Peptides against a protein of PDB entry 7AE7. Designs and how they scored, part 183

Target 1, 321 residues: chain A of PDB entry 7AE7
Amino acid sequence: KVYKDLREFLEVLEQEGQLIRVKEEVNPEPDIAAAGRAAANLGKNQPAVFFEKIKGYKYSVVTNVHGSWQNHALMLGLDKNTSTKDQFYELNRRWDKFPVPPNVVKREAAPCKENVIDKDINLFEILPLYRINEQDGGFYISKASVVTADPEYPDDFNKLNVGTYRIQVKDRDRVGIQALAMHDIAVQLEKAEAENKPLPIAITIGNNPLVTFMASTPVGYNQNEYEFVGALQDGVPMDIVKSDLYDHLYVPAGSEVVLEGHIIPRVRTVEGPFGEFPGSYSGARLQCEVKIDRITHRTNPIFENLYLGIPWTEIDYLMAL

## One batch from the design tools (peptide; made by RFdiffusion4, then SolubleMPNN)

Design b2_p22_1_s4 (from b2_p22_1, 7 letters changed)
Fold by OpenDDE base, seed 3:
Structure b2_p22_1_s4 (fold): chain B 321 residues (1-321), chain A 22 residues (1-22)
Amino acid sequence: as target 1 above (321 residues)
Amino acid sequence: SAFEEAIRERREKLEKILKEVA
């Protein structure tokens, strides 16, 4: 099975008994993190956790979407009981199908374009933000697929980068982003900052699970993650759509939320601390700052966020393959 | 298994990189 969006995948997870739906209103803190920890403690069968109602917010949260080998098998369209070995062999077989170019769909056909916010931007109205860890220095978006391009070669689709980065919410319309020197985004940012220009960015949330998987998987600078998604879909192209602000940025057509904006050149602000590992906090550092200029989103958007509560967190499964 | 070892090696490599960047 191939999934066009997060919702199609969540439906399958629920059908397969790999999603817990919490229908009762929860407090964003500490209930989301506590429920995530409880789900992770269920052993090898770690379901996704979907929170329908969050006090003080309009929309839902889902966590631990990639948080088990069963969920990983289902992501590949395999039986949930497929061994890790067989999942690995199938992943490698499909990887050799690269490149599978995506389909560019019209704006009107893209679910991520159902709603637009272009004034009075407030991230707290669209995302039910919470502290993932009790001692976090703020609210984090930890499972976004961030789209950037090479500012010297904006029309080179092979240089379009889709990556996962630590993102702290700084204000209603600003986020901090951790762009480490080893990341492709850092190369692109360096080029923009050399000319004192903003770097265009699209932060996409709630994607096709293979997009999230590929955004967490290192690829070559001249390789497009969307073309690997098509390969991992066994040759079925994924659907992408042009961003609203930038002709050279393409986002997944089915994204729940798209934050479009720019990295402010040569500005660094305090980011952190963040509990990257249980009992380990990264200190506060000076990091890049993004101005959000436009939001597009699906009706009743689902905020997909990373679960970090116990060893073998969701990130461990994303990096294990 | 060789796969579990490869995962462990990747994890150890990542942890090492994270410690070196910290």
Scores: peptide ipSAE 0.007, ipTM 0.388, DockQ to the pose 0.019
Fold by OpenDDE base, seed 1:
Structure b2_p22_1_s4 (fold): chain B 321 residues (1-321), chain A 22 residues (1-22)
Amino acid sequence: as target 1 above (321 residues)
Amino acid sequence: SAFEEAIRERREKLEKILKEVA
């Protein structure tokens, strides 16, 4: 089975008993994080947790989407009880299908374009933001697939990068992003900053689970993550759409939310602390700042965010293969 | 394999993100 978007995957998770719906209104803190920890404590068969109602917010949150081997098997369109070994074998088999070029769809065909916010941008109106850990220095977006390109080669599709980065919300229209030197985004940013130019960026939230998977998988600088998504879909292309602000940036057509903007050149602001493990916090660091200039989103967007807790965490499964 | 390496690097990246997010 191939998924067009997060919603198709969540539907399968629910059908397979791998999603819990919380229908009662919850407090964003501490209830979301507490429920994630509770889900992790269910053992190896960890479900996704879908919060339908969050106090003070209009929209929903889903956590722990990749948080089990069962969820990982289902992501691959396999039986939920497929062994880790067989999942690995299937991943390797499909990986050899690279490249599978994506389909570029028209704007009108892309669910991520259903709604537009181009003025008075307020991230808190679109995303039910919460502190993941009690001592976090702010609100984090932790499962975004961030799209950037090489500013020297903007038309080279092979240099289009889709990566996962730590993103702290700084203001209603500002986020901090952790671009580490080992990330392709850091190379691209260095080139932009050398010329004192903004780096165009699209921060995509709530994607096809294989997009989220590939965005967290390192690939070569001249390899496109979308072409690997097609490979992991067993040769079925994924659907992408041109960003609204930039001709050279393409986003997943099915994204729940797309934050389009730019990294401000040669600006660094304090980011963190963030709880990396229960009881351990990364120190405050100077990080890049993104101005959000436009938001596109699906009607009733789902905020997919990372569950952080005691191993096995969602990330352990995202990484276990 | 290149895939095993990519998965290892993914794991390291996500562990790092986890360490950055957890």
Scores: peptide ipSAE 0.013, ipTM 0.361, DockQ to the pose 0.025; fails the geometry check
Fold by OpenDDE base, seed 2:
Structure b2_p22_1_s4 (fold): chain B 321 residues (1-321), chain A 22 residues (1-22)
Amino acid sequence: as target 1 above (321 residues)
Amino acid sequence: SAFEEAIRERREKLEKILKEVA
């Protein structure tokens, strides 16, 4: 089975008993993190947790989407009881199908374009933000697929990068992003900053689970993550759509939320601390700052965020392969 | 390539995890 978006995957997770719905209103803190920890304690068959109602927010949150080998098997369209070994063999078999170019769909056909916010931007109105860890220095968007291009070769689709980065919310329309020197985004940012130019960026939230998987998977600088998604879909192309602000940036057509903006050149602001692992906090650092200029989103957008609980966190499954 | 090496390292890490969980 191939999934067009997060919603199709969540439906399958629910059908397979790998998603728990919390229908009661919860507090953003500490209830979301506490429920995630409780789900992690269910052992090897850790379900996704879908929070339908969050106090003070309009929209829903889902966590732990990739948080088990069963969820990983289902992501690959396999039986949920497929062994880790067989999942690995199947992933490798599909990897050899690279490249599988994506389909570019029209704006009118892309669910991520259902709603637009281009003035009075407030991230808190769109995303049910919460602290993932009790000692976090703020609210994090920890499971976004971030789209950037090479500013010297903006029309080279092979240099279009889709990556996962630590993103702290700094203000209503500002986020801090951790662009490490080893990431493709850092190469692209260095080129933009050399000319004192903004780097165009699209931060996409709530994607096809294979997009999230590939965004967390290092690939070559001249390899497009979307072409690997098509390979991992066993040769079925994924659907992408042009961003609203930038002709050379393409986002997943099914994204729940797309934050379009730019990295401000040569500006660094304090970011952190963040609990990357239970009991382990990274210190505060100077990081890049993004201004959000436009938001597009699906009606009733689902905020997909990372669960960072006890060992065998969702990140361990995303990085295990 | 650095990519092939990164994939190899991930494969080796996964194989190690699989051996520890077995």
Scores: peptide ipSAE 0.005, ipTM 0.350, DockQ to the pose 0.015
Fold by OpenDDE base, seed 5:
Structure b2_p22_1_s4 (fold): chain B 321 residues (1-321), chain A 22 residues (1-22)
Amino acid sequence: as target 1 above (321 residues)
Amino acid sequence: SAFEEAIRERREKLEKILKEVA
């Protein structure tokens, strides 16, 4: 099976017994984190947890989407009982199909374009934000696929970067982003900041699970993550669409939410702390700041966020291969 | 199905835990 979006994958998880639907209204804190920990205590076959109703918010949250080897097998379109060894061999076999170029779809065919917010932007109206860990310094978006390009070579699709970064909400229309020197985004930001120019950015939330997987997988600077998604789909191209603000940025056509904006040049603000691992917090640091200029989203968008409870966490499964 | 029953059991367990934290 190949999935166009998060929703198709969640349907399969539910059919395969790998999703728990919480229908009762929950408090964003502490109930979401507590429920995630409870799901982790169900053993090795950890389900995704879908929260239909969150007090004070209009939309839903899903966590632990990648939280088991069964979910990982289903992501690859395999039987949920496929061994870790056989999953690894299948991943390697499909990896050799790189590159598989994506399909560029029309704007009107892209579900992520169903709704637009270009004025009075408020992230709290579109995302059910909550503290993931009790001692977090704020609200985090922990499972976004962030799209940037090389400002010197904006038309070079091979240099289009899709990565996962720690993102803290700072204001209604501002987020902090951790762009470390080892990340491809840092190379692109350095080029923009050398000229005191903003770096265009699209922060995408709630994607095809293979997009999220590839965004968390290190690749070469001249290798496009979307072309690996096509390879991991056994040669079926994924669908992408042009961003609304930038001609050179492309986002997954099926994203639940797309935050379009720019990294403010030569500005650094306090970010953190964040519980990256259970019982371990990274300290507060000066990090880059993003201004959100436009939001596009699906009707009734699902906020996919990372579960960071008891090991094995989603990070362990995303980075295990 | 056996899977639907397993989902129900897991949901009921989760709902009990949520009620203890609320």
Scores: peptide ipSAE 0.014, ipTM 0.372, DockQ to the pose 0.020; fails the geometry check

Design b2_p22_2_s1 (from b2_p22_2, 12 letters changed)
Fold by OpenDDE base, seed 1:
Structure b2_p22_2_s1 (fold): chain B 321 residues (1-321), chain A 22 residues (1-22)
Amino acid sequence: as target 1 above (321 residues)
Amino acid sequence: SLEELAKERREKQLELLKESQK
């Protein structure tokens, strides 16, 4: 099975008993994190947790979408009980199908374009933000697929990067992004900053699970993650759509939320701390800052965010391959 | 210090949350 978006995947997870739906209103803190930890304690068959109602917010949160081998198997369209070995075998088989170019859909056909916010941007109105860990320095968007391009080669689709980065909310329309030197985004940012130019960016939230998976998987600088998604879909192209602000940036057509903006050149602001692992916090650091200039989103957008808990973090499943 | 700045930012973000929830 191929999934067009997060919602199709969540439906399958629910059908397979791999999603817990919390219908009662919860507090953003500590209830979301606590429920995630509780789900992790259910054993190796860790379900996703979907929070329908969050106090003070309009929209829902889902966590732990990739948080088990069962969920990982389902992501690949396999039986949930497929062995890890067989999952690896199938991944490797499909990987060899690269490249599978995506389909570019029209704006009117892209669910991520259903709603637009282009003024008075407030992230808190769109995303049910919470601290993932009690001691976090703020609210994090930890499972976004971030789209950037090479500013010297903006029309080279092979240099379009889709990556996962730690993103801290800094203001209603500002986020900090951790762009480490080993990330393709850092290379692209360096080029932009050399010219004192903003780097165009699209931060996409709530995607097809294979997009999220590939955004967390390192690939070559001249390889496009969307073409790997098509490969992992066993040769079925994924759907992308042009961003609203930038002709050279393409986002998943089915994204729940797309934050379009730019990395401010030569600006660094404090970011962190963040609990990357239970009981372990990264120190505060100076990081890049993004100005959000436009938001597009699906009606009733789902905020997919990372679960961090014991014994296994969701990151372990995203990076285990 | 960066830790102090991080704390101040955290407090600011919590304030923003409270404002948004009104």
Scores: peptide ipSAE 0.087, ipTM 0.729, DockQ to the pose 0.869
Fold by OpenDDE base, seed 5:
Structure b2_p22_2_s1 (fold): chain B 321 residues (1-321), chain A 22 residues (1-22)
Amino acid sequence: as target 1 above (321 residues)
Amino acid sequence: SLEELAKERREKQLELLKESQK
């Protein structure tokens, strides 16, 4: 089984008993986090949690999509009861199929292009934002696949980077991004900032689960994450589409939300704190700031966000490879 | 301090949330 988007995966999770649907209206805080913790306490088979109605917001939230070995098996199109050993074996087997180039689809065929916002941008109208932890310094987008390119080699598809970074909402059209020196995005940003130029960026939310997985998996600077997604789909190419603002940036065709913008050169603003682990907060630091210039999104977009529960977090499953 | 700035930003974000919910 191969998934085109998050929605196809959520359907399979629900069919397999790996998704809990919360139909009653919840408060963004503390109910999302509380319900997630309650679901996690149901045992080792931690389901995804889908919140249909959130007070004060129009759209839905899903958490814990990657939050179990069962969900991980289903992501690979395997039986949910496939052993961890067999999952790793299959991952390694498929990894050797790299590269599998993606299909570039037409704009009209890309669900992420169904709606466009290019003026009066307000992230709170599109995303049901909430604090994951009570002590967080704000609202975080913690499970986005961020697309950037090398400013020196913008047409080199092998240098196109899809990564996961901590993103804090700063304003209606501004986000902070944690670009650490060890990340490929930091290399690209350094090149842009040397010339005092903005770095083009596309922040994609609610993707094919293998895109999210690969965005969280370190690869070489000259290796494209989309070509690994095709490998992990056992040789089936994934679908990508050209961004609206930038010719050299491609996003997953099925993304729920795409935030297109730029990292402002040589600007650093306060970001954090964030509770990356229960009881452990990263301190506040000066971090990069992104201006959002355009949003494209599916009709009734689903906000996929990271679940930070006890005892296991989604990070543990995303990084355990 | 950075902690004070972080607190001020958090308060601003909560205000933005309240505005979006009207």
Scores: peptide ipSAE 0.218, ipTM 0.819, DockQ to the pose 0.835
Fold by OpenDDE base, seed 2:
Structure b2_p22_2_s1 (fold): chain B 321 residues (1-321), chain A 22 residues (1-22)
Amino acid sequence: as target 1 above (321 residues)
Amino acid sequence: SLEELAKERREKQLELLKESQK
């Protein structure tokens, strides 16, 4: 089975008993994190947790989408009880199908384009933001697939990068992004900053699960993550659409929310602290800042965010394969 | 210190959340 978007995957998770739906209104803090921890305590079958109603917000949150081996099996379109060994075997078999080029769909066919916000941007109106950990220095978007290109070769599709980075909300239309030197985004940013130019960026939230998986998987600088998604879909191309602001950036057609903007050149602002692991906090650092210039989103967008609970975090599963 | 600035940032974020919920 191949998933076009997060919603199709969540439907399968629910059918397979791998999603808990919380129908009662919850507080953003501490209830989201607390419910995630409670779900993690259900044993090896850690389900995704879907919050339908969040006090003070219009839209829903889902966490722990990749938070179990069962969810990983389902992500690959396998039986939920497929062993980790067999999942690994199948992953490797499909990896050899690279490259599988994506389909570029028309704007009108892309669910992520259903709604547009291009003025009076307020991230708090579109995302049910909460602190993942009590001591976090702010609200984090921790499971976004971030799209950037090489500013010297913007039309080279092989250099299009889709990665996962720590993103702190800084203001209504500003986010901090952690671009480490080892990441492809840092190479691209360095080139832009050398010329004192903004780096175009699309921060995509709530994707099909293989996009999120590949965004968290290091690949070569000249390899496109979307072509690996097609490989992991056993040769079925994924659907992408051109961004609204940039002709050279493509986003998943089914993204729940797309934040389009630019990294401000040569600007660094305080970011953090963030609890990357239970009981472990990174210090505050100077990080890059993104101006959000445009938002596109599906009707009733789902905010997918990372679960960082005890004893196992969702990242443990994303990195285990 | 960066820690003090991070604390101020957290307070600002909580204020932004409260404003968005009105």
Scores: peptide ipSAE 0.056, ipTM 0.713, DockQ to the pose 0.869
Fold by OpenDDE base, seed 4:
Structure b2_p22_2_s1 (fold): chain B 321 residues (1-321), chain A 22 residues (1-22)
Amino acid sequence: as target 1 above (321 residues)
Amino acid sequence: SLEELAKERREKQLELLKESQK
């Protein structure tokens, strides 16, 4: 089975008993994190947790989407009881199909374009933001697939990067992004900043689970993550669409929310702390700042966010494959 | 509001950073 978007995957998770739906209104803190921890304690079959109603917000949150081996099996379109060994075998078999180029769809065919916000941007109106950890210095978007390009080679599709980065909300229309030297985005940003130019960026939230998986998987600088998604879909191309602001940036057609903007050149602001691991906080650091200039989103967008808990975090499953 | 809370947290972190640089 191949998934077009997060919603198709969540439907399968629910059908397979790998999703808990919380229908009662919850407080964003501490209830989301607490319910995630409770779900993680259910044993080896950790379900996703879908919160339908969050006090003070209009839209829903889903967490722990990749939080178990069963969910990973289903992501690959396998039986949920497929062994870890067989999952790895199948992953490796499909990896050899790289590259599988994506389909570029028209704007009108892309669900992520259903709604547009191009003025008076307020992230709090679109995303039910909460602290993942009690001691976090702010609200994080921790499971976004971030799209950037090489500013010297903007039309080279092989240099288009889709990565996962820690993103802290800084204002209604601003986020901090952690661009470490080991990330491809850091190379691209260095080139832009050398010329004192903004780096175009699209932050995509709530994707096809294989997009999220590949965004968290290191690939070569001249390799496109979307072409790996097609490989992992056993040769079925994924659907992408041009961003609204930039002709050279492509986003998943089925994204729940797309934040389009730019990294402000040569500006650094305080980011953190964030509890990446229980009891371990990365200190506050000066990091890049993104101005959000446009939002596109599906009707009733689902905010997919990372679950962090003991003993195994969702990151552990994303990085274990 | 949640927005105000985010702003307050950012301001506190900025103060902490400034203090650590002294």
Scores: peptide ipSAE 0.021, ipTM 0.602, DockQ to the pose 0.087

